Peptides against a protein of PDB entry 4AID. Designs and how they scored, part 61

Target 1, 242 residues: chain A of PDB entry 4AID
Amino acid sequence: FDIKRKTIEWGGKTLVLETGRIARQADGAVLATMGETVVLATAVFAKSQKPGQDFFPLTVNYQEKTFAAGKIPGGFFKREGRPSEKETLVSRLIDRPIRPLFVKGFKNEVQVVVTVLQHDLENDPDILGMVAASAALCLSGAPFMGPIGAARVGWVDGAYVLNPTLDEMKESKMDLVVAGTADAVMMVESEIQELSEEIVLGGVNFAHQQMQAVIDAIIDLAEHAAKEPFAFEPEDTDAIKA

## One batch from the design tools (peptide; made by RFdiffusion4, then SolubleMPNN)

Design b2_p14_1_s2 (from b2_p14_1, 4 letters changed)
Fold by OpenDDE base, seed 3:
Structure b2_p14_1_s2 (fold): chain B 242 residues (1-242), chain A 14 residues (1-14)
Amino acid sequence: as target 1 above (242 residues)
Amino acid sequence: SGVARFEAALAKRY
């Protein structure tokens, strides 16, 4: 097995991105670990467009599997077949920043699946899932103009906290999730208590700065482990206007 | 930028 791994320290936690051990049938597959939380992201894309495809058919599915449920808050057997409200929300959090980064005119089916394999009860799998999905797409050879990074920012005791634990979040006046490229913020989602706009904007900037190390780690992994880029030429739609 | 490095790393494979 040609296993490639990148490890960084991020927000006082070890982030590990691994490829080549599992899900080798996918176009891209990344096992990501932060603390003892573990996710598997897989990216698969069709090698042809369906005839008459008019929209970009991207699907993102985040799922917290029942074998991790001994450590998932709420402990109830999730009935097979319907995403929870959380799984639906996190699937959208992953979808929103990645969807705009595909090459214009690419309409091949793309499926991103993020599976929570382990939860440590401290590190929420959502941020890790966003990072893993970005990495899996960068490895896949799909025409994806990533990577994205992601970060959660809390506001605890008058300071920004990168990726607060679930316990630190109880004392946080802010739950700010940011995703972006190296150069741009692509998505902000926030639940804020009584905080100024200045503190919130400062939180977005803090998140974008702190995610650069993750973006660099994904690039380094992709330089070593990415498949050959899929040969995609966008149809010159300007040639139909002559 | 990091994106430009990634694009350049992909472009070096051609």
Scores: peptide ipSAE 0.026, ipTM 0.659, DockQ to the pose 0.661
Fold by OpenDDE base, seed 5:
Structure b2_p14_1_s2 (fold): chain B 242 residues (1-242), chain A 14 residues (1-14)
Amino acid sequence: as target 1 above (242 residues)
Amino acid sequence: SGVARFEAALAKRY
């Protein structure tokens, strides 16, 4: 087993990104840990396009499996086969920022699966899942122009808080999820309680600044553990507009 | 941990 690990301090918590121990059959696989919350992200992509494929077939599936249910509230009552509202929402939160970063014209099937393996009831696995999915794609060799970082920002006692705990979020006037590259914000999702636009925009900037350490950690992991880039040349689509 | 149980279950499948 060639195990590569990156560890950083992030928002007063240890973030660990690990590859090479688990899901080695995937194109990319990352075990991400923050506190006692643990997620596995896997990226798999087809090495050819399906005949007649006219759109980019990206599927993102975030799931909180029943084997983690001993520590996940409501996990015992999940009906097999239907995503929860949370699982559907988080799957979209991961999809939105990564979808535009694939090379134009790439129409091979891509599947990203994020599985919650453990939940500590303090650290929400959604942000960790976004980070892990980004890392798994960067390791995969897929034509993905990431990494993305992600952060949750709270507003507690008149200050920004990076990745507030579930208990701190009860006192937060803001639930702001941001994802972006080193250079750009790609996605914002927010629930705000009577805050000014200035505070919200400041929260987006704070998130983008704080996610740089995660982006750098993914790059460092990829430099040591990424597969060779998949040889993909986009078809010259300008020749079909004549 | 739930992780160690999952890793042990996967290590038995491969």
Scores: peptide ipSAE 0.007, ipTM 0.419, DockQ to the pose 0.024
Fold by OpenDDE base, seed 2:
Structure b2_p14_1_s2 (fold): chain B 242 residues (1-242), chain A 14 residues (1-14)
Amino acid sequence: as target 1 above (242 residues)
Amino acid sequence: SGVARFEAALAKRY
């Protein structure tokens, strides 16, 4: 097995990004670990466009499998087949920042699947899933202008907290999820309790600064493990405005 | 080529 691994310290936790062990049939596959929370992200893309495809057919599916349910809060009641509200929301959190980063005119089917394999009850799989999806896309050879990083920011005892635990989040006045590239914030989602705009904007900046280490880790992994970029010709969409 | 633009955009990040 040609296993490549990147390990960083991130917000006082070890983040591990691994490829080459699992899901080798995917275009990109990353096993991501933070604490004892483990996710598998897979990226697959069609090597041709379907006839008559008019939109970019990106599907993002975040899922918490029933075999992981013994370690996931509320997992004992998950019926196979229908996404939970959480799975639907997290799928959107992953989709939102990645969708704009595909090369314009690419209309081949892309499927990103993030599967929670283990949950430690401290580290939420959503942020880890965003990071893993970004890494899997960067490894895939798909025309994805990533990586993205992601971070959750809390506000606890008058300070920003990077990726607060589920217990620290109970004391947090902010649940701020940010995703972005090295250069730009791509997505913000926030729940806030009586905080100033200055604190919230400072939280977005804090998140964007803290995610750079993750972006750099994905880049380093991709340098060592990415597939060759998929050869495609973008439709010359500028030729229709002449 | 679209590949060269993608590679150049990757190479600007690497």
Scores: peptide ipSAE 0.018, ipTM 0.480, DockQ to the pose 0.132
Fold by OpenDDE base, seed 4:
Structure b2_p14_1_s2 (fold): chain B 242 residues (1-242), chain A 14 residues (1-14)
Amino acid sequence: as target 1 above (242 residues)
Amino acid sequence: SGVARFEAALAKRY
């Protein structure tokens, strides 16, 4: 196996991005690890569009598999076939920042699947899933103008905390999820308890600064392991409106 | 063009 791995220290934790060991049949596949939380992201895209396809058919599916459920809070037997409320929410958190980054006029089917393989009960797999999905897309050859980074920011004891543990989050006055490119914030989702707008805006800036190391790690992994870019020419009708 | 932006975004990765 030609295994490529990038390891960085991120928020006082080791982030590992790995490709080439599993899911090699996907266009892109990344195994991401932080602590003992492990996710597999896969990206697959169709090599042609369907006749009469008028919208971009991106599907994002975040799933926490039943075999990991013994290590997932609230992990009573998730019946195969219907996403939980959490899985639906996290699928949207991944979808929102990546959808705008596809080349305009690209209407080939894209499927991103993020599977939680292990949960350590400290590191939430949602942020790790966002990072892994970004990395998998960057490796795939799809016309994706990423990478994105992602970060969760807490506010604990009057300070910003990057990717707080589930226990630290109980003391946090902020649950701020940010995703962005190197140059721009693409998505903010926040639950705030009695904090000033200044602290929240500072949290967005903190997240965007802290995710640069992840963006750089995805780029470095892609330089060593990305597939050749898919040759895509938009239909002339979509090129005039860009 | 969206393609030129994609190629430029890819060229920043390689």
Scores: peptide ipSAE 0.015, ipTM 0.512, DockQ to the pose 0.205

Design b2_p14_1_s3 (from b2_p14_1 with E4A E8A F14Y)
Fold by OpenDDE base, seed 5:
Structure b2_p14_1_s3 (fold): chain B 242 residues (1-242), chain A 14 residues (1-14)
Amino acid sequence: as target 1 above (242 residues)
Amino acid sequence: SGVARFEAALARRY
């Protein structure tokens, strides 16, 4: 197996992006690790448009499959088949920033699947899943004008904290999730406890600055491991309106 | 801390 790995220090944690070991049948596949949290992102796209396809058929599916044989306190077998509220939310958090980055006129089916393989109960898989999904798309050859980076920002003891742990988040006055490209913020989602707009805007800026290292890591991985770009020429839809 | 570890065998099915 040709395994390619990028490792960076990010917010005082080691981020690992790996491809070539798992899900090789996907167009892109990335195993991402931060702490002991591990996610697998896969990107698959159709090589043709379905007849009569009028919209861009992007599906994002984030899954926290709790197959912990042995020690989840409160181990209810969640019935296979209904996404949790968290899984639904995180699927949307991944969808929102990536959807506008596909080449206009591309209407081939795209499926992004993010699966949590391990959870350390400190590092939330959502940010890691956003990063992994971005990387998997960049590796896939799909006409995706990424990468995106992502970051969570907390406000703890009067300071910004990059990707706070789940325990640090209990003391945080801010849960700010930002996703963006190198040049632009694409998505902001925020839960704020009585903070000024200045602190929130500063948090968005902080997130965008801190995600550049992740964007660069995805680019470096893609330069080494990406498939050839899928040959797609958008039909000149402006010529049909004349 | 209860790390939910999926056995490396599940990673081989994808």
Scores: peptide ipSAE 0.010, ipTM 0.435, DockQ to the pose 0.023
Fold by OpenDDE base, seed 2:
Structure b2_p14_1_s3 (fold): chain B 242 residues (1-242), chain A 14 residues (1-14)
Amino acid sequence: as target 1 above (242 residues)
Amino acid sequence: SGVARFEAALARRY
């Protein structure tokens, strides 16, 4: 087994990105760990376009499995088969920043599955899931113009906090989730309590700065473990230069 | 760009 691992310190926590041990049947697969929260992201893409495919068929599915629910509040009664509201929201949080980064004209089916394997009740698997999905896509050989990073920013005691714990978030006046590339913010989602626009914009900038270490970690992992790029010729070559 | 670095890392395999 050719296991590649990248470890970084990120917001005072150890982030681990691992590939080559699990889900080898996927085009890309990353096991991501922060604290005791563990997610598996898999990326699979079709090697041909379906006849008559008119849109880009990207599916993102974030799942919190019942075996992880021993550490997930309310996890004892997840009916297998319907995403929870949280799973639906997090699937969209992952989808939003990655969808624009596929090469224009690519209409092969892409499936990203993020599975929460463990939850520590401190580190939310959503951010970790975004990071893992980005990494899995970068490893897959799909024409994905990532990586993306992601960060959650809190505002606690008059300061920005990177990836606040679930307990710190109770004291936070801001729940700001940002995703982006090295060069651009791709997505912002925010819940804010009585904060100035300046603090919020500062939070977006803080998030984008802090996610660079994650982006660099994904790049480093991809340099060592990415599959060969899928031979795809876009109909418009100008779309590769953006 | 980070994209250009990733593309350059991929291009070094060809």
Scores: peptide ipSAE 0.021, ipTM 0.624, DockQ to the pose 0.757
Fold by OpenDDE base, seed 3:
Structure b2_p14_1_s3 (fold): chain B 242 residues (1-242), chain A 14 residues (1-14)
Amino acid sequence: as target 1 above (242 residues)
Amino acid sequence: SGVARFEAALARRY
């Protein structure tokens, strides 16, 4: 197996991005680990557009598999097939920042699947899933103008905390999820308790600064393991206006 | 930026 791995220290935790071991049939596949939380992201894209396709057919599916349920709070046998409210929410959190980064006019079907393989009960797999999905797309050869990074920011004891644990989040006055490119914030989602706009804006800036190390790690992994870019030329729609 | 390097690496393959 040609296994490529990038490891960084991130918010006092080890982040590992690995490719080449699992899901080799996908266009891109990344195993991401933070603490003992482990996710697999896969990206698959169609090599042709369907006749009459008028919109970009991106599907993002985040899944917390029941075999991890010995370590997932609420481990009742969720019947295969219906996403939980959490899985639906996290699928949207991944979709929102990646969707606008595809090359304009690309209308081939794209499927991103993020599967939680292990949960440590400290590190929420949502942020890790966002990072893994970004990395899988960058490896795939799809016309994706990523990477994105992502971070969760808490506010505990009058300070910003990068990717707070589930226990630290109980004391946090902020749950701020940010995703962005190196140059721009693409998505903010926030639940905030009695904090000033200045603290919230500072949290967005803190998140964007802290995700740069993740963006750089994805780029380094892609430089060593990305497939050849898919040959896609957008139809020059400006030539129809002349 | 690292992104400009990645974009330049992608653009050099087209």
Scores: peptide ipSAE 0.030, ipTM 0.689, DockQ to the pose 0.369
Fold by OpenDDE base, seed 4:
Structure b2_p14_1_s3 (fold): chain B 242 residues (1-242), chain A 14 residues (1-14)
Amino acid sequence: as target 1 above (242 residues)
Amino acid sequence: SGVARFEAALARRY
């Protein structure tokens, strides 16, 4: 197999992005690892638009599979077929920053699926899933103007912490999830306990700075493993609805 | 369909 791998140190942890071993029938597929948390992101897109398609049909599905239930908190109670509240929330966290980065007028069906394969009980698979989804899209040849990076920021002992462990998060006064491109913040989601706006804004800036290494890692992986860009010309009629 | 292609992509650990 032609396996491509990028490894970086990120927030004092090893992040590994791998392609070419798994899900090779997808347009893009990335196995991402941080600690012993492992996710598989796949991107698949239709090569044509459906007749009469009036909106962009992007579906994002984050899922924690029952086969990993012995390695996932609460996994034993997950009914096959309906997303949990967590799976629904994380699917939206991935969807929000990627949706606006598709080329305007692209209305081909796109499906992004993130599957948690292993959970170490320290590293939450949501951030890893966002990174993996971004990487899978960049490898796919879809008209996606990524990559995005993502980061979680905590506030522990009066300092910002990049991607706090689940145990460090118990002491954190902030759960701040940020996603963005190299140039811009695209999404912020936050739960905050009695912190100033200045600390929160500083957390967004910290996240955006720290995700640059991930963005660069995705670019480097894509340079070595991306498919040829899908030839897409928007129909001239969609350019007139500003 | 994109879904069937995706399910096939997941089922094959190579």
Scores: peptide ipSAE 0.010, ipTM 0.461, DockQ to the pose 0.031

Design b2_p14_1_s4 (from b2_p14_1, 5 letters changed)
Fold by OpenDDE base, seed 4:
Structure b2_p14_1_s4 (fold): chain B 242 residues (1-242), chain A 14 residues (1-14)
Amino acid sequence: as target 1 above (242 residues)
Amino acid sequence: SGVARFEAALAKKY
């Protein structure tokens, strides 16, 4: 196995991005680890567009499998086949920042699957899943203008906290999830308890600064492990509607 | 940025 691994220290935790061991049949596959939380992201894309495809058919599926459910809070036996509310929400959190980064006119089917393999009860798999999905897309050769980074920001004891633990989040007045490229914030989701707009905006800026190390780690991994870019030429008809 | 290098490497192949 040609295993490529990138390891960084991120928010006082070790982030590991690994490729080449699992899901080698995917276009891109990344095993991401933070603490003892482990996710597998896979990216697969069709090599042709369907006739009459009018929209970009991106599907993002975040799933917390039943074998991890013994360690997932509230993970009582998820019936196979229907996403939980959490899985639906996290799938959207991953979808939102990545969707606009595909090359305009690309209408081949893209499937991103994020599977929680292990949960440590400290590190939420959602942020790790966003990072892993970004990395898997960058490795895939799909016309994806990533990477994105992602971060959760808490507000604990009058300070910003990068990727607070589930226990620290109980004391946090902010649950701020940010995703972006090196140059732009692409998505913000926030649950806030009576904080000023200034603190929230500062949290977005803090998140965007802190995710740069993750973006750089994904790029370094991609330089060593990415597939050749898929040859795609946009149809001239989509250039005239800008 | 490192992104600009990767994006530029992708964009040079499109």
Scores: peptide ipSAE 0.014, ipTM 0.513, DockQ to the pose 0.292
Fold by OpenDDE base, seed 2:
Structure b2_p14_1_s4 (fold): chain B 242 residues (1-242), chain A 14 residues (1-14)
Amino acid sequence: as target 1 above (242 residues)
Amino acid sequence: SGVARFEAALAKKY
């Protein structure tokens, strides 16, 4: 097995990104760990476009498997085959920032699957899933102009908290999820309790700053483990040079 | 940025 691993300290937690052990049949596959929360992201893409394909067929599926249900709040009641509201929401949180980063004109089928393998009841697998999906795409050879980073920001005791635990989130006046590239914020999703716009904007900036370490970690992993880029001619090459 | 280097590395192969 050619196993590559990147480990960083991130918000006082160890983030591990690993490739080459699991799902080697995918174009990209990353096992991501933060605390005892573990996700597997896989990226697969078709090597040709379907005849008459008029849109970019990206599908993102975040799933919390029944085998992990013993460590997932409410997981004991999850039936196989129907996404929960959370799984649907997190699938969208992953989709939103990655979709615009594919090369214009690329209409080959892309499937990103994020599977929660373990949950520690402290670290939410959504942020980890976003990071893992980004990393898996960067490893895949797909024409993806990532990586993205992601971060959750809380507001606890008058301060920003990076990736608050599920318990810290009960005390937080903000649930702010941000995803972005090194240079741009791509997505913001927020639930806010009686906070000023200044604090919220400061939270977005804080998130974007804190995710740079993750972006750099994905780049470092990709430099050592990425597949050769898929031979694809984009419709517009100027959009890649900007 | 690190992204710009990665994007530039991809763009050189297309």
Scores: peptide ipSAE 0.009, ipTM 0.513, DockQ to the pose 0.364
Fold by OpenDDE base, seed 1:
Structure b2_p14_1_s4 (fold): chain B 242 residues (1-242), chain A 14 residues (1-14)
Amino acid sequence: as target 1 above (242 residues)
Amino acid sequence: SGVARFEAALAKKY
């Protein structure tokens, strides 16, 4: 197997991005690890547009159900059933920042699947899933103008905390999830307890600064492991509405 | 930035 790996220190934790071991049938596949939390992101895209396709058919599916059932709290073997509230929320958190980064006029089907393989009960797999999905898309050859980075920011004892543990989050006055490119914030989601707008805006800036190391790590991985870009030419009709 | 190179490398191939 041609295994490529990038390792960085990120918020006092080791982040590992790996490709070439699992899901080699996907267009892009990344195994991401932080602590003992492990996710697999896969990206698959259709090589042609369906006749009469009028919208971009992107599907994002985040799932915790199958492999981590002994390590996920409350993960009794729930039958093939409706996504949990968390799975639905995280699928949207991944979708929101990546959707606008596809080349305009690209209407081939794209499927991003993020599977939680292991959970350490300290590191939430949602941020790791966002990072892994970004990396898998950058490896795929799809016309995706990423990468995105992502970060969670807490406010504990009057300071910002990057990717707080589940225990640190109990003492946090902020749950701030940010996703962006190197140059722009693409998505903010926040739950805040009696904090000033200045602290929140400072948290967004802190997140965007801290995610640059992740963005750079995805680029370095893609330079060594990305597939050739898919040859896509948008039909001239979508260029006239810019 | 490394991103501007990746985005520019993608944008040159599309």
Scores: peptide ipSAE 0.015, ipTM 0.529, DockQ to the pose 0.254
Fold by OpenDDE base, seed 5:
Structure b2_p14_1_s4 (fold): chain B 242 residues (1-242), chain A 14 residues (1-14)
Amino acid sequence: as target 1 above (242 residues)
Amino acid sequence: SGVARFEAALAKKY
């Protein structure tokens, strides 16, 4: 197996991005680890557009499967066949920042699947899933103008905390999820308890700064393991409006 | 940036 791995220290934790071990039938596949939380992201894209496709058919599916539920509280009670509220929300968190980064006019079907394989009860798989999805897309050869990074920011004891643990989040006055490219913030989602706009904006800037190491790690992985870019020429839609 | 190099490498292939 041609296994490529990138390891960085990130927020006082080891982030590992690995490709080439599993899911090799996907266009891109990344096993991401932070602490003992482990996710698999896969990206698959169609090599042609469906006849009559009028919109970009991106599907993102985040899953906390029942086999990981031996370490996930309440995971044993998930009815097979319906996403939880969390799975639905995290699927949207991943979708929002990646959707605008596809080449305009690309209407081939794209499927991103993030599967939680292990949960340590400290590190939430959502941020790790966003990072893994970004990496899988960058490896896939799809016309994706990523990577994105992602970060969660807490506010604990009057300071920003990068990717707080689930226990630290109980003391946090902020749950701020940010995703972006190197140059732009693409998405902000926030739950805030009585904090000033200045603290929140500072949190967005902090997140964007802290995610650069992740962006650089995805680029380094992609330089060594990405598939050849899929040859896609966007139809000159400006010629149809004349 | 590393992104600009990667995006530029992608953009040269599209």
Scores: peptide ipSAE 0.016, ipTM 0.553, DockQ to the pose 0.270

